# Designs tried in a protein design run: peptides against a protein of PDB entry 7BDX. Part 297

Target 1, 212 residues: chain A of PDB entry 7BDX
Amino acid sequence: EMGAAACTLLWGVSSSEEVVKAILGGDKALKFFSITGQTMESFVKSLDGDVQELDSDESQFVFALAGIVTNVAAIACGREFLVNSSRVLLDTILQLLGDLKPGQCTKLKVLMLMSLYNVSINLKGLKYISESPGFIPLLWWLLSDPDAEVCLHVLRLVQSVVLEPEVFSKSASEFRSSLPLQRILAMSKSRNPRLQTAAQELLEDLRTLEHN

## One batch from the design tools (peptide; made by RFdiffusion4, then SolubleMPNN)

Design b2_p27_6_s2 (from b2_p27_6, 15 letters changed)
Fold by OpenDDE base, seed 3:
Structure b2_p27_6_s2 (fold): chain B 212 residues (1-212), chain C 212 residues (1-212), chain A 27 residues (1-27)
Amino acid sequence: as target 1 above (212 residues)
Amino acid sequence: as target 1 above (212 residues)
Amino acid sequence: MTDGQKEVEKATEERRRKYREWLEQLR
């Protein structure tokens, strides 16, 4: 309980750029983010057995950790830190996103995807994430999620790759050959306006690339 | 380990007034400080058995919690919060200071005493602490500590009482009758210049009160 | 939305702008 409460407060205050700088300026940042990845991994591995209630202290703890990572990744210096000094955490997040089943831990998936998206704002971060083994299959696996918010953040991450020619060129063949077109088309007709727009824009961006 | 790391980071960033305001402005503050007191109490109660290594994750966790409380108490709005909404935490800190043996958990004692001293900057906080049952005996118990830093912070807290006539008047009889004069005189000859000065100033302040 | 997230959204818009300009040059 105490750990969850402390992490929740840390998450709340990490919305400030100055707090992110303070977190990263300390000598404890490396250790914190290392243990963060391990803690998140341990939590996800424990889910294969017990239906952990979404509102458990442990769930709230991991949720807060993912929130902190997301807030750090939203800041330029935070992205620099993650991409240069905490790549293992990024690898862990990618792994955990692959290990979770569709519909499982939706809130955690959203935060993890938000963190990856925020990292992808940095070209170096985008390159690192997109060149991760199995990245394209992972995106399609995640796109099979029934949750509209998960799918929205997946599409945003896909779009980050598509909108960077230098990155897209490396994955273009695999991307085109594996693209779940029918799924994206279905999302373009979603009742969720954000999901609908993201799917439509992605389809337009992809069509433009096919004609060139 | 993760809890200790999170609390350590939260402690570090809580040095900022804006972070303290952010902590207190959230709906989680009450719960956090309630659990903080319980966690600290549970830790101290567990010490009567195993020589917990000072560098354990649990020790670092509690140390960071005490640090957060100290930083919150250093800010005017933080004192207001503690005195109005977290009195149980103050009671717990006073209790734990009484439960710890001389020379035991020196670093924790220092932070707890610092938190009480910071609270004592507010007259309402000073009144609350000084009117706590057994407060004067507690000060003398703590003054028996072999650690100069513990004794320094005890003397500072004693001085906070002495320098407030409205507060001192309520305790003057008990204070005068129980004053460990020889111990304070010994501290006025300490090799630690901070302890020496604090003891000398307190003795001067007390002499001035005896002549009036 | 956090201040950092607002900047992320601005960067997202800028990326889209650059992409469109790049596409126009290919034509």
Scores: peptide ipSAE 0.460, ipTM 0.838, DockQ to the pose 0.289
Fold by OpenDDE base, seed 4:
Structure b2_p27_6_s2 (fold): chain B 212 residues (1-212), chain C 212 residues (1-212), chain A 27 residues (1-27)
Amino acid sequence: as target 1 above (212 residues)
Amino acid sequence: as target 1 above (212 residues)
Amino acid sequence: MTDGQKEVEKATEERRRKYREWLEQLR
């Protein structure tokens, strides 16, 4: 209980750039983010058995952790830190996103996807994430989720790859061969305006790449 | 482990006024400080049996909690909040300081005493603390501690009472009758410069009050 | 939206702009 409360407060205050700098400026940042990954992994592994009540202290704690990572990655120095010093955490997030089934832990997925997207603003981070084994299949796995917010953040992550020619060129063949075009087309007709827009823009950008 | 790490980070960043404001600005502050008191109480109660390794995650967690309270109380809006909305926490800290034996949990005592001292900067806080049942006996109990840092913070808290005529007048009779003068005189000869100075200043201030 | 996230969104738009400029150069 207290841990979840403290972590939730830390999540809230980490929305400030100065707080992110303070978190990273200490000698405890590395250890914190290492344990973060382990904690998130343990949580996801525990889901294969017990119906974890989503409203448990444990769930809230993990959400807060993912939120902290997201907020850290939203700041330039934060994502630089993650890319340079906390790659294991990024690997863990990618793995956990793969381990979760469609519709499972939607809020956690959203937070983790947001963190990855924020990291992808850094070219080094984008390269690291996109070169991770199974990254493209993972995107499509996640895009099969029934949740519009999950799908939105997946599409945003796809856009981060597509809109960087240097990165896209490395995966273009696999990307084109496995692109779930019909799924993305369906999303472009979504009633969710954000999802609809993201899907439309992605489709337009992809069409432009095929003609050149 | 993760809870202790998160709480420790929160402690570190709470040294900023803006972070304290952010902590208090949320709807979670009341609950957080309530649970803080409960957690600290549970920890101290657990000491009557098992040799808690001072280096345990639990110990670190409680230290971080006490540190957060201290940092919150160091800011004007923070101590105002504690005095107005978290009196139970203040009561808990006073109780815990009474429950701990001389030499027991020195670091925790120091942090808790620092928090009380910070609260005592607010006149309303000083009044509240000093009017707590057994406050004066508690000061003398704490002053029997072999640790110089504990004693220093006790003396500082005593000074906060002595230097406020409105507050001192209410307790002056009890204060004078129970004053451990020989103990304070011994502290004025301490090899610890901070303790020595605090004891000397207190003795001077007390002498001035007797002549008037 | 957090201040950091606002900056992320600005960077997102900038990336899109650069991509469009790059596409125009290929034409």
Scores: peptide ipSAE 0.460, ipTM 0.837, DockQ to the pose 0.306
Fold by OpenDDE base, seed 1:
Structure b2_p27_6_s2 (fold): chain B 212 residues (1-212), chain C 212 residues (1-212), chain A 27 residues (1-27)
Amino acid sequence: as target 1 above (212 residues)
Amino acid sequence: as target 1 above (212 residues)
Amino acid sequence: MTDGQKEVEKATEERRRKYREWLEQLR
């Protein structure tokens, strides 16, 4: 209970850039983000394959941790810290996104995807994430999720790769050969306007790259 | 482990007034400080009477919680919040200071005493603390501690009462009749210069009040 | 939306702009 409350407060205040700087300026940051990855991994491993996100202190705690990472990644110095000093945490987030089944831990998936997207604003971060083993299959696995918010954030991450020519060129062949075009087309007809728009824009950007 | 790390970070960033305002401006503050008191009480109750402060995750967690309260109490809006909305936490801190034996949990005692002293900067806070049942006996109990830092912060809290005529007048008779003068005189001869000075100043202020 | 996330969204828009300019240069 208390751990969840403390992490929730820390998550709330980490919405400020000055607080992110204060977190990272201390000597506790490395240890905190190391344990964060371990804690999130332990939580996911404790979930049964058919069990959704539970309303528990543990779930709230992990949710708050993912929120903190997201807020840190939204700040330039935070992205630099994660890419330079906490790569293991990024690896853990990628692994956990792969370990979760479609429809499982939806809110946690959204926060983890938001954190990866935020890191991808940094070219070094985008390179690191996109060059991770199994990254392209992971994107398609995540697009099989029934949740519109999960799919939206996956499409945004795909867009981050597509709109960076240097990064996209390295994976273009694999990307084109494995693209779940029918799934993305279905999303372009979604009743969710944000998902619909994201899918349409991605399809347009991909078509432009094929003609060039 | 993770709870202690999160609370430690929250403690560190709470040194900023803006962070204290952010903590208190959220809807989570009341719950956090309620659970804080319960957590600290549970920790103290788990300690054996002869056991000193242990180097454990639980100890570090409680230490960080006490540090957060101290930092909140150092800010005007934080003092107002504690006095208006979290009186139970103040009651808990007073109770825990009474429950701990001399030499037990020294660092925790110091933080709890610092938090009470910080609250006492607010006249409403000073009135609330000093009018608590058994407050004067508690001060003398704490002055029996062998630790110079504990005794220093007790003397500072005593000074807060003595230097407020309105507050001191209500308890002056009990204070004068129970004052451990020999103990305070011994502290005025301490090798610790801060303790020595605090004891000397208190003795001078008390003498001035007796002649008036 | 946090202030940091607002800046991320601005960077997202800027990335799209740069991509469009890059495509125009290839023509």
Scores: peptide ipSAE 0.460, ipTM 0.837, DockQ to the pose 0.271
Fold by OpenDDE base, seed 5:
Structure b2_p27_6_s2 (fold): chain B 212 residues (1-212), chain C 212 residues (1-212), chain A 27 residues (1-27)
Amino acid sequence: as target 1 above (212 residues)
Amino acid sequence: as target 1 above (212 residues)
Amino acid sequence: MTDGQKEVEKATEERRRKYREWLEQLR
């Protein structure tokens, strides 16, 4: 209980850029983010059995941790820190996104995807994530999720890759060969306006790339 | 481990006034400080057996919690919050200071005493603490501690009472009758310059009060 | 939305702008 409460407060205050700088300026940041990854991994591995109640202290704790990572990644110095000093955490997030089944831990998936998207604003971060083994298959796996918000954040991450020619060129062959076109077309007809727009824009951007 | 790391980070960032305001402006502050008191109490009650290693995750966690309370109490809005909304926590701190033996949990005692001293900057806080049952006996109990830093912070809290005539007058009889004069005189000869000065100043202030 | 996230969204828009400019140069 106390851990969840403390992490929840830390998540709330980490919405401030100055707090992110303070977190990273301390001597405890590396250890914190290392343990964060381990804790998130332990939680996801524990899901194979009893459906942990979404409202459990453990779930709230991990949710707050993912929120902190997202807030850190939203700040330039935070992205730099994560990409330079906490790559293991990024690898863990990618792995956990792969380990989760469609529809499982939707809110956690959204926060993890938001953190990756925020990291992808840094070109070095985008390169690191997109060059991770199994990244493209992971995107398509995640895109099979029934949740519109998960799919939206996957499409945003795909857009981050497509809109960077230097990054897209490295994986263009695999990207084109494995693209779930029918799934993206279905999303372009979504009742969720954000998902609909993201899918339409992506399809337009992909068409433009094929004609050049 | 993760809880201790999160609390340690929260402690570090809570040194900022803006972070304290953010903590208190959230809807989780009351719950957090309630659980803080319970957690600290649980820890102190667990000490009767095995000497918990000072470096244990639990010890570090509780130490960070005490640090957070100290930082909150250092800010005007934090003092107001603690005195108005978290009196149970203040009562818990007073109780825990009484439950600990001389020389036991020195660092924790120092942080708890610092939090009480910071609260005492608010006249309402000073009144609340000083009117707590057994407050004066508690001060003398704590002053029996062999640790100079504990004794220093006890003397500072005594000074806060002595230097407020409205507060001192209410307990002056008990204060004078139970004053460990020989102990304070011994502290005025301490090799610790801070303790020496605090004891000398207190003795001077007490002498001035006796002549008026 | 956090202040950091607002800046992320601005960067997202800027990336799209640069991409469009890049595409125009390829024509």
Scores: peptide ipSAE 0.460, ipTM 0.838, DockQ to the pose 0.270

Design b2_p27_6_s3 (from b2_p27_6, 14 letters changed)
Fold by OpenDDE base, seed 3:
Structure b2_p27_6_s3 (fold): chain B 212 residues (1-212), chain C 212 residues (1-212), chain A 27 residues (1-27)
Amino acid sequence: as target 1 above (212 residues)
Amino acid sequence: as target 1 above (212 residues)
Amino acid sequence: MTDGEKQVEEETKKRREEYRKWLEEQE
């Protein structure tokens, strides 16, 4: 309970850029993000057993941790820190996204995907994520999620790759062959306007790149 | 481990007034400080058994919690919040200071005393603390601590009472009769210059008030 | 909106614009 409360407050205040700088300027940042990854991993591994209520202290704790990572990744210095000093955490997030079943832990998936997207704003982060083994299969897996918000953030991450020619050129053939284009097309017809737009834009960008 | 890391970071960033405002402006502040008191109490109660290593995760966790309270109490809005909305936490801190033996948990005592001193900057807080049942006996107990830093912060808290005529007038006779004046006199001869000065100034102030 | 969300939005727009320019150069 105390851990969840502390992390929740830390998550809230980490919405400030100056707080992110303060977190990273301390000598505790490395340890914090190392343990964060381990804690998130332990939580996800524990889910294969008892249906933990979404509102449990443990769930809120991990949710807050993911929120902190997302807020840190949203800031330029935070992205640099994660890409340079906390790559294991990024690997963990990618792994956890692969370990979770479609429809499982939707809120956590959203935060993890948001954090990856934020990291992907940095070219070094984008390269690191997109060159991760199994990245494209992971995208396929995540695009099978029934939740529109999860799918939206997956599409945003895919778009982040597509909009960087240097990155996309390395995986263009694999993206074209391995992305569930029919699923993305179905999303372009979604009633969710954000999902609809994201899917449509991605399909247009992919088509444009197919002719070049 | 994760709780300690999160609280340690929150403690570090709570040194900022804007972060304190952000903590208190959220709807989670009441719950956080309620659980904080309970967590600190549970920790101190557990010490009567196994000698927990001072560097344990649990010790660091509680230390960080006390640090957060101290930082919050250092800010005007934080003092107002504690005095108006978290009095139970203040009661808990007073209780824990009484439960701890001389020489036990010195660092925690220092932070708790710092938090009480910070609260005492607010007249309402000073009144609340000084009118707490057993406050003067508690001061006597704490002044028996072999640690100079603990004693220094006790003397600072006593000084906070003495320098407020409205508060001191209510307990002047009890202070004069119940304070260990010989111990304070011994502290005025300490090799620790901060302790020496604090003890000397307090004795001078007490003497001045005895003639009025 | 967080400070980071504002920054992310700006960087996202910038990336889209850079991509558009790149596409024009490939034509």
Scores: peptide ipSAE 0.437, ipTM 0.838, DockQ to the pose 0.309
Fold by OpenDDE base, seed 2:
Structure b2_p27_6_s3 (fold): chain B 212 residues (1-212), chain C 212 residues (1-212), chain A 27 residues (1-27)
Amino acid sequence: as target 1 above (212 residues)
Amino acid sequence: as target 1 above (212 residues)
Amino acid sequence: MTDGEKQVEEETKKRREEYRKWLEEQE
């Protein structure tokens, strides 16, 4: 309980850029994010056994950790830190997104996807993520999620790749062949306006790039 | 390990007034400080059995919690919050200071004493602490500690009482009779210059108030 | 919105604008 409470407070205050700078300016940031990745991984691995109630202290704890990562990644120096000094954490997030089943740990997936999107604002971060082994199959897997918000944030991440010509050109053929375009088309007809718009925009951008 | 890391980071960033305001501005502050007190108490109660290595993750965790309390108490709104909304935590700190044996958990004692001193900057906080049951016997107990830094911070807390005439007048007779004046006199001859000065100043102030 | 969310929104808009300009240059 105490760990969850402390992490929750840390998550809340990490919404400030100055706090993110303070976190990263200390000598403890590296260790913290290393342990964060390990903790998140341990949690996800534990799910194959007991249905940990989503409202457990452990779930809240890991949720807060993911929130902290998201907030750090939202800041320019935080992105730089993650890409340069905490690549293992990024790898862990990608792995966990692959390990989680459709509909499993929805809120955690959303935060992890948000963190990856935030990292992808940095070209170096985008390259690192998009060039990760199995990234495109991971997108396919994640787009099979029944949750609209998960899918929305996957589409945003795909958009990050598509809107960067240098990155997209390297994998354009694989993206076209391996993205579930029919699933994305179905999302463009979603009743969720955010998901609908994101899917529509992505389809338009993909079509534009197909003609060039 | 993760809990200790998170609390340590929270402790570090809580050195900022803006972070303290952010902590207290949230709806989670009350719960956090409630659990903090419970956690600290549980830790101290566990010491009667196994000599928990001072360097354990648990020790570091509780140390960080005490640090957070100290930092919160250092800010005006933090003092107000503690005095108005977290009195149980103050009571817990006083109790734990009484439960810990001389030389036991020195660093924790120091931080807890610092937190009490910080609270005592507020007149309401000073009144609350000084009017707590057994406060004067607690001072006697704490001044028997072999650690110079513990004693220093006890002397500072006593000074907070002495320098506030309204508070001191209510207990002046008991302070004079129950403070270990000979021990304080011995501290005024300490090789530790900070302890020496604090003891000397306190003795001077007590003498001045004896003549009035 | 967090400080980061504001920054992310701004950078997202900037990326879209840069992409639009790039497309215009390819025409």
Scores: peptide ipSAE 0.437, ipTM 0.837, DockQ to the pose 0.275
Fold by OpenDDE base, seed 1:
Structure b2_p27_6_s3 (fold): chain B 212 residues (1-212), chain C 212 residues (1-212), chain A 27 residues (1-27)
Amino acid sequence: as target 1 above (212 residues)
Amino acid sequence: as target 1 above (212 residues)
Amino acid sequence: MTDGEKQVEEETKKRREEYRKWLEEQE
């Protein structure tokens, strides 16, 4: 219980840029983010056997940790720190997104996807994420999720690659051949207006790049 | 391990007034400080049987919690919050200081004493602490500690009472009869210059008030 | 909105604008 309470408070205060700077300015940041990855991984591994109720102290704890990473990645110095000093955490997040089944741990998936999107604002971060082994298959897997919010944040991450010509040019052929365009097209007809708009914009941008 | 890391980070960032305001401005503060008291109490109760090594994750966790309380109490709005909304935590800290033996958990004692001193800057806090049942016996117990830093912070707390005439007048007779003046006199001859000075100043202030 | 969310929104808009300019230059 106490761990969840402390992490929840830390998550809340990390909404401030000054707090993110304070976290990163201390000598404890490296250790914290290292253990964060391990803790999140241990939680996901525990889900295969015991239906841990989504509302457990452990779930709230991991949710708060993912929230902290998201808030740190939203700040320029935080992105730089993660890309330079905590690549293992990024690897862990990518792995965990692949390990989770469609419909499993939806809220956690959303936070992890938001953190990856935030990191992808940094060119080094975008390169690191997009060049990760199995990135395209991971997108296919995540876009099969029944949750509209998960799919929305996956589309945003794909858009980050598409709107960066230097990065997209290196993987354009693989994106065209392996991206689930039919699923994205189905999302462009969604009743969820945010998902609909994101899918339509992505399809338009992809078509524009096919003619260039 | 993760709980200790999160609390340590929260402790570090709570050195900022703006972070203290952010902690208190959230709806999670009451729950956090409630659980903090319970966690600290549980830790101290565990010490009677198992020699928990001072360097355990649990010890570091509790140390960080006490540090957070100290930092919150150092800020005006934090003192007000603790005095108005978290009196149970103050009661717990007083109780735990009484439960710990001389020489036991020295670093924790120092942080708890610093938190009480910080609260005592608020007149309501000073009244609450000094009017607590067994406060004078607690001072006698704590001043028997072999650690100079513990004794120093006890003397500072006593000084907070002495330098507030409204509060001191209500307990002056009990202080004169029950305060271990001989131990304080011995501390005025300490090789530790901070302890020596604090003890000498307190003795001088007490003598001045005897003639008034 | 968090400080970070505001910054992310701004950077997202900048990226879209930079992409538009790039497309115009290819043209």
Scores: peptide ipSAE 0.436, ipTM 0.837, DockQ to the pose 0.289
Fold by OpenDDE base, seed 5:
Structure b2_p27_6_s3 (fold): chain B 212 residues (1-212), chain C 212 residues (1-212), chain A 27 residues (1-27)
Amino acid sequence: as target 1 above (212 residues)
Amino acid sequence: as target 1 above (212 residues)
Amino acid sequence: MTDGEKQVEEETKKRREEYRKWLEEQE
């Protein structure tokens, strides 16, 4: 209980850029993010057995951890820190997104995808994520999620790759062949306006790139 | 391990006034400080058995919690919050200081005493602490500690009472009779200059108040 | 919005603008 409460407070205050800088300026940041990855991994591995109540202290703790990572990744120095010094955490997030089943831990998936999107604002971060082994198959897997918010944040991450010609050109063939275009087309007809717009814009950008 | 790391980061960032305001402005502050007291109490109660290694995750966690309380108490709105909304935590700190033996958990004692001193900056906080049952006997107990830093921070807390005439006058008789004046006199001869000065100044202030 | 969310929104808009300029240069 105390851990969840402390981590929740840390998540809340990490909404401030100055707090993110303070977190990173300390000598404990590396250890914290290392243990964060381990803790999230342990949580996801534990899901195969007991239906962990979403309201459990452990779930709230992991949710807060993912929130902290998202907030850190939203700040320029935070992205640089994660890409340079916490790549293992990024690898863990990618792995966990692959380990989770469609519809499983939706809110956690959203936070993890938001963190990856935020990291992808840096060209170095975008390159690291997009060149990660199994990245495109992971996108396919995640786009099969029935949750509109999960799909939205996957599309945002794909858009980050597509909108960076240097990165997209390296994997354009695999992107075109391995993206579930029919699923994305179905999302462009979604009643969720954010998902609809994201899918439509992505399809338009992909078509434009096909003719160039 | 993760709890200790998160709490340590929260402690570090709580050195900022803006972070303290953010902690208190959230809807989780009351719960956090309630659980903080319970956690510290649980830790101290566990010390009667196993010599908990000072470097244990649990010890570091409790140390960070005490640090957070100290930092919150250092800010005006934090003092007001603690005195108005977290009196149970203050009572817990006083109780724990009484439960710990001389030389036991020195660093934790120092942080707890610093938190009480910071709270005592507010007249309402000073009144609450000094009027707590067993406060003066607790001072006597704590002044028997062999650690100079513990004794220093006890003397600082006593000084806070002595320098507030409204508060001191209510307990002046008990202070004069129950303070270990010979021990304080011995501290005025300490090789530790901070302890020496604090003891000397306190004795001088007590003498001045005796003649008035 | 968090400080980070505001920054991310600004950077996202900037990325789209840069991409549009790049497309125009490829024509």
Scores: peptide ipSAE 0.430, ipTM 0.837, DockQ to the pose 0.273

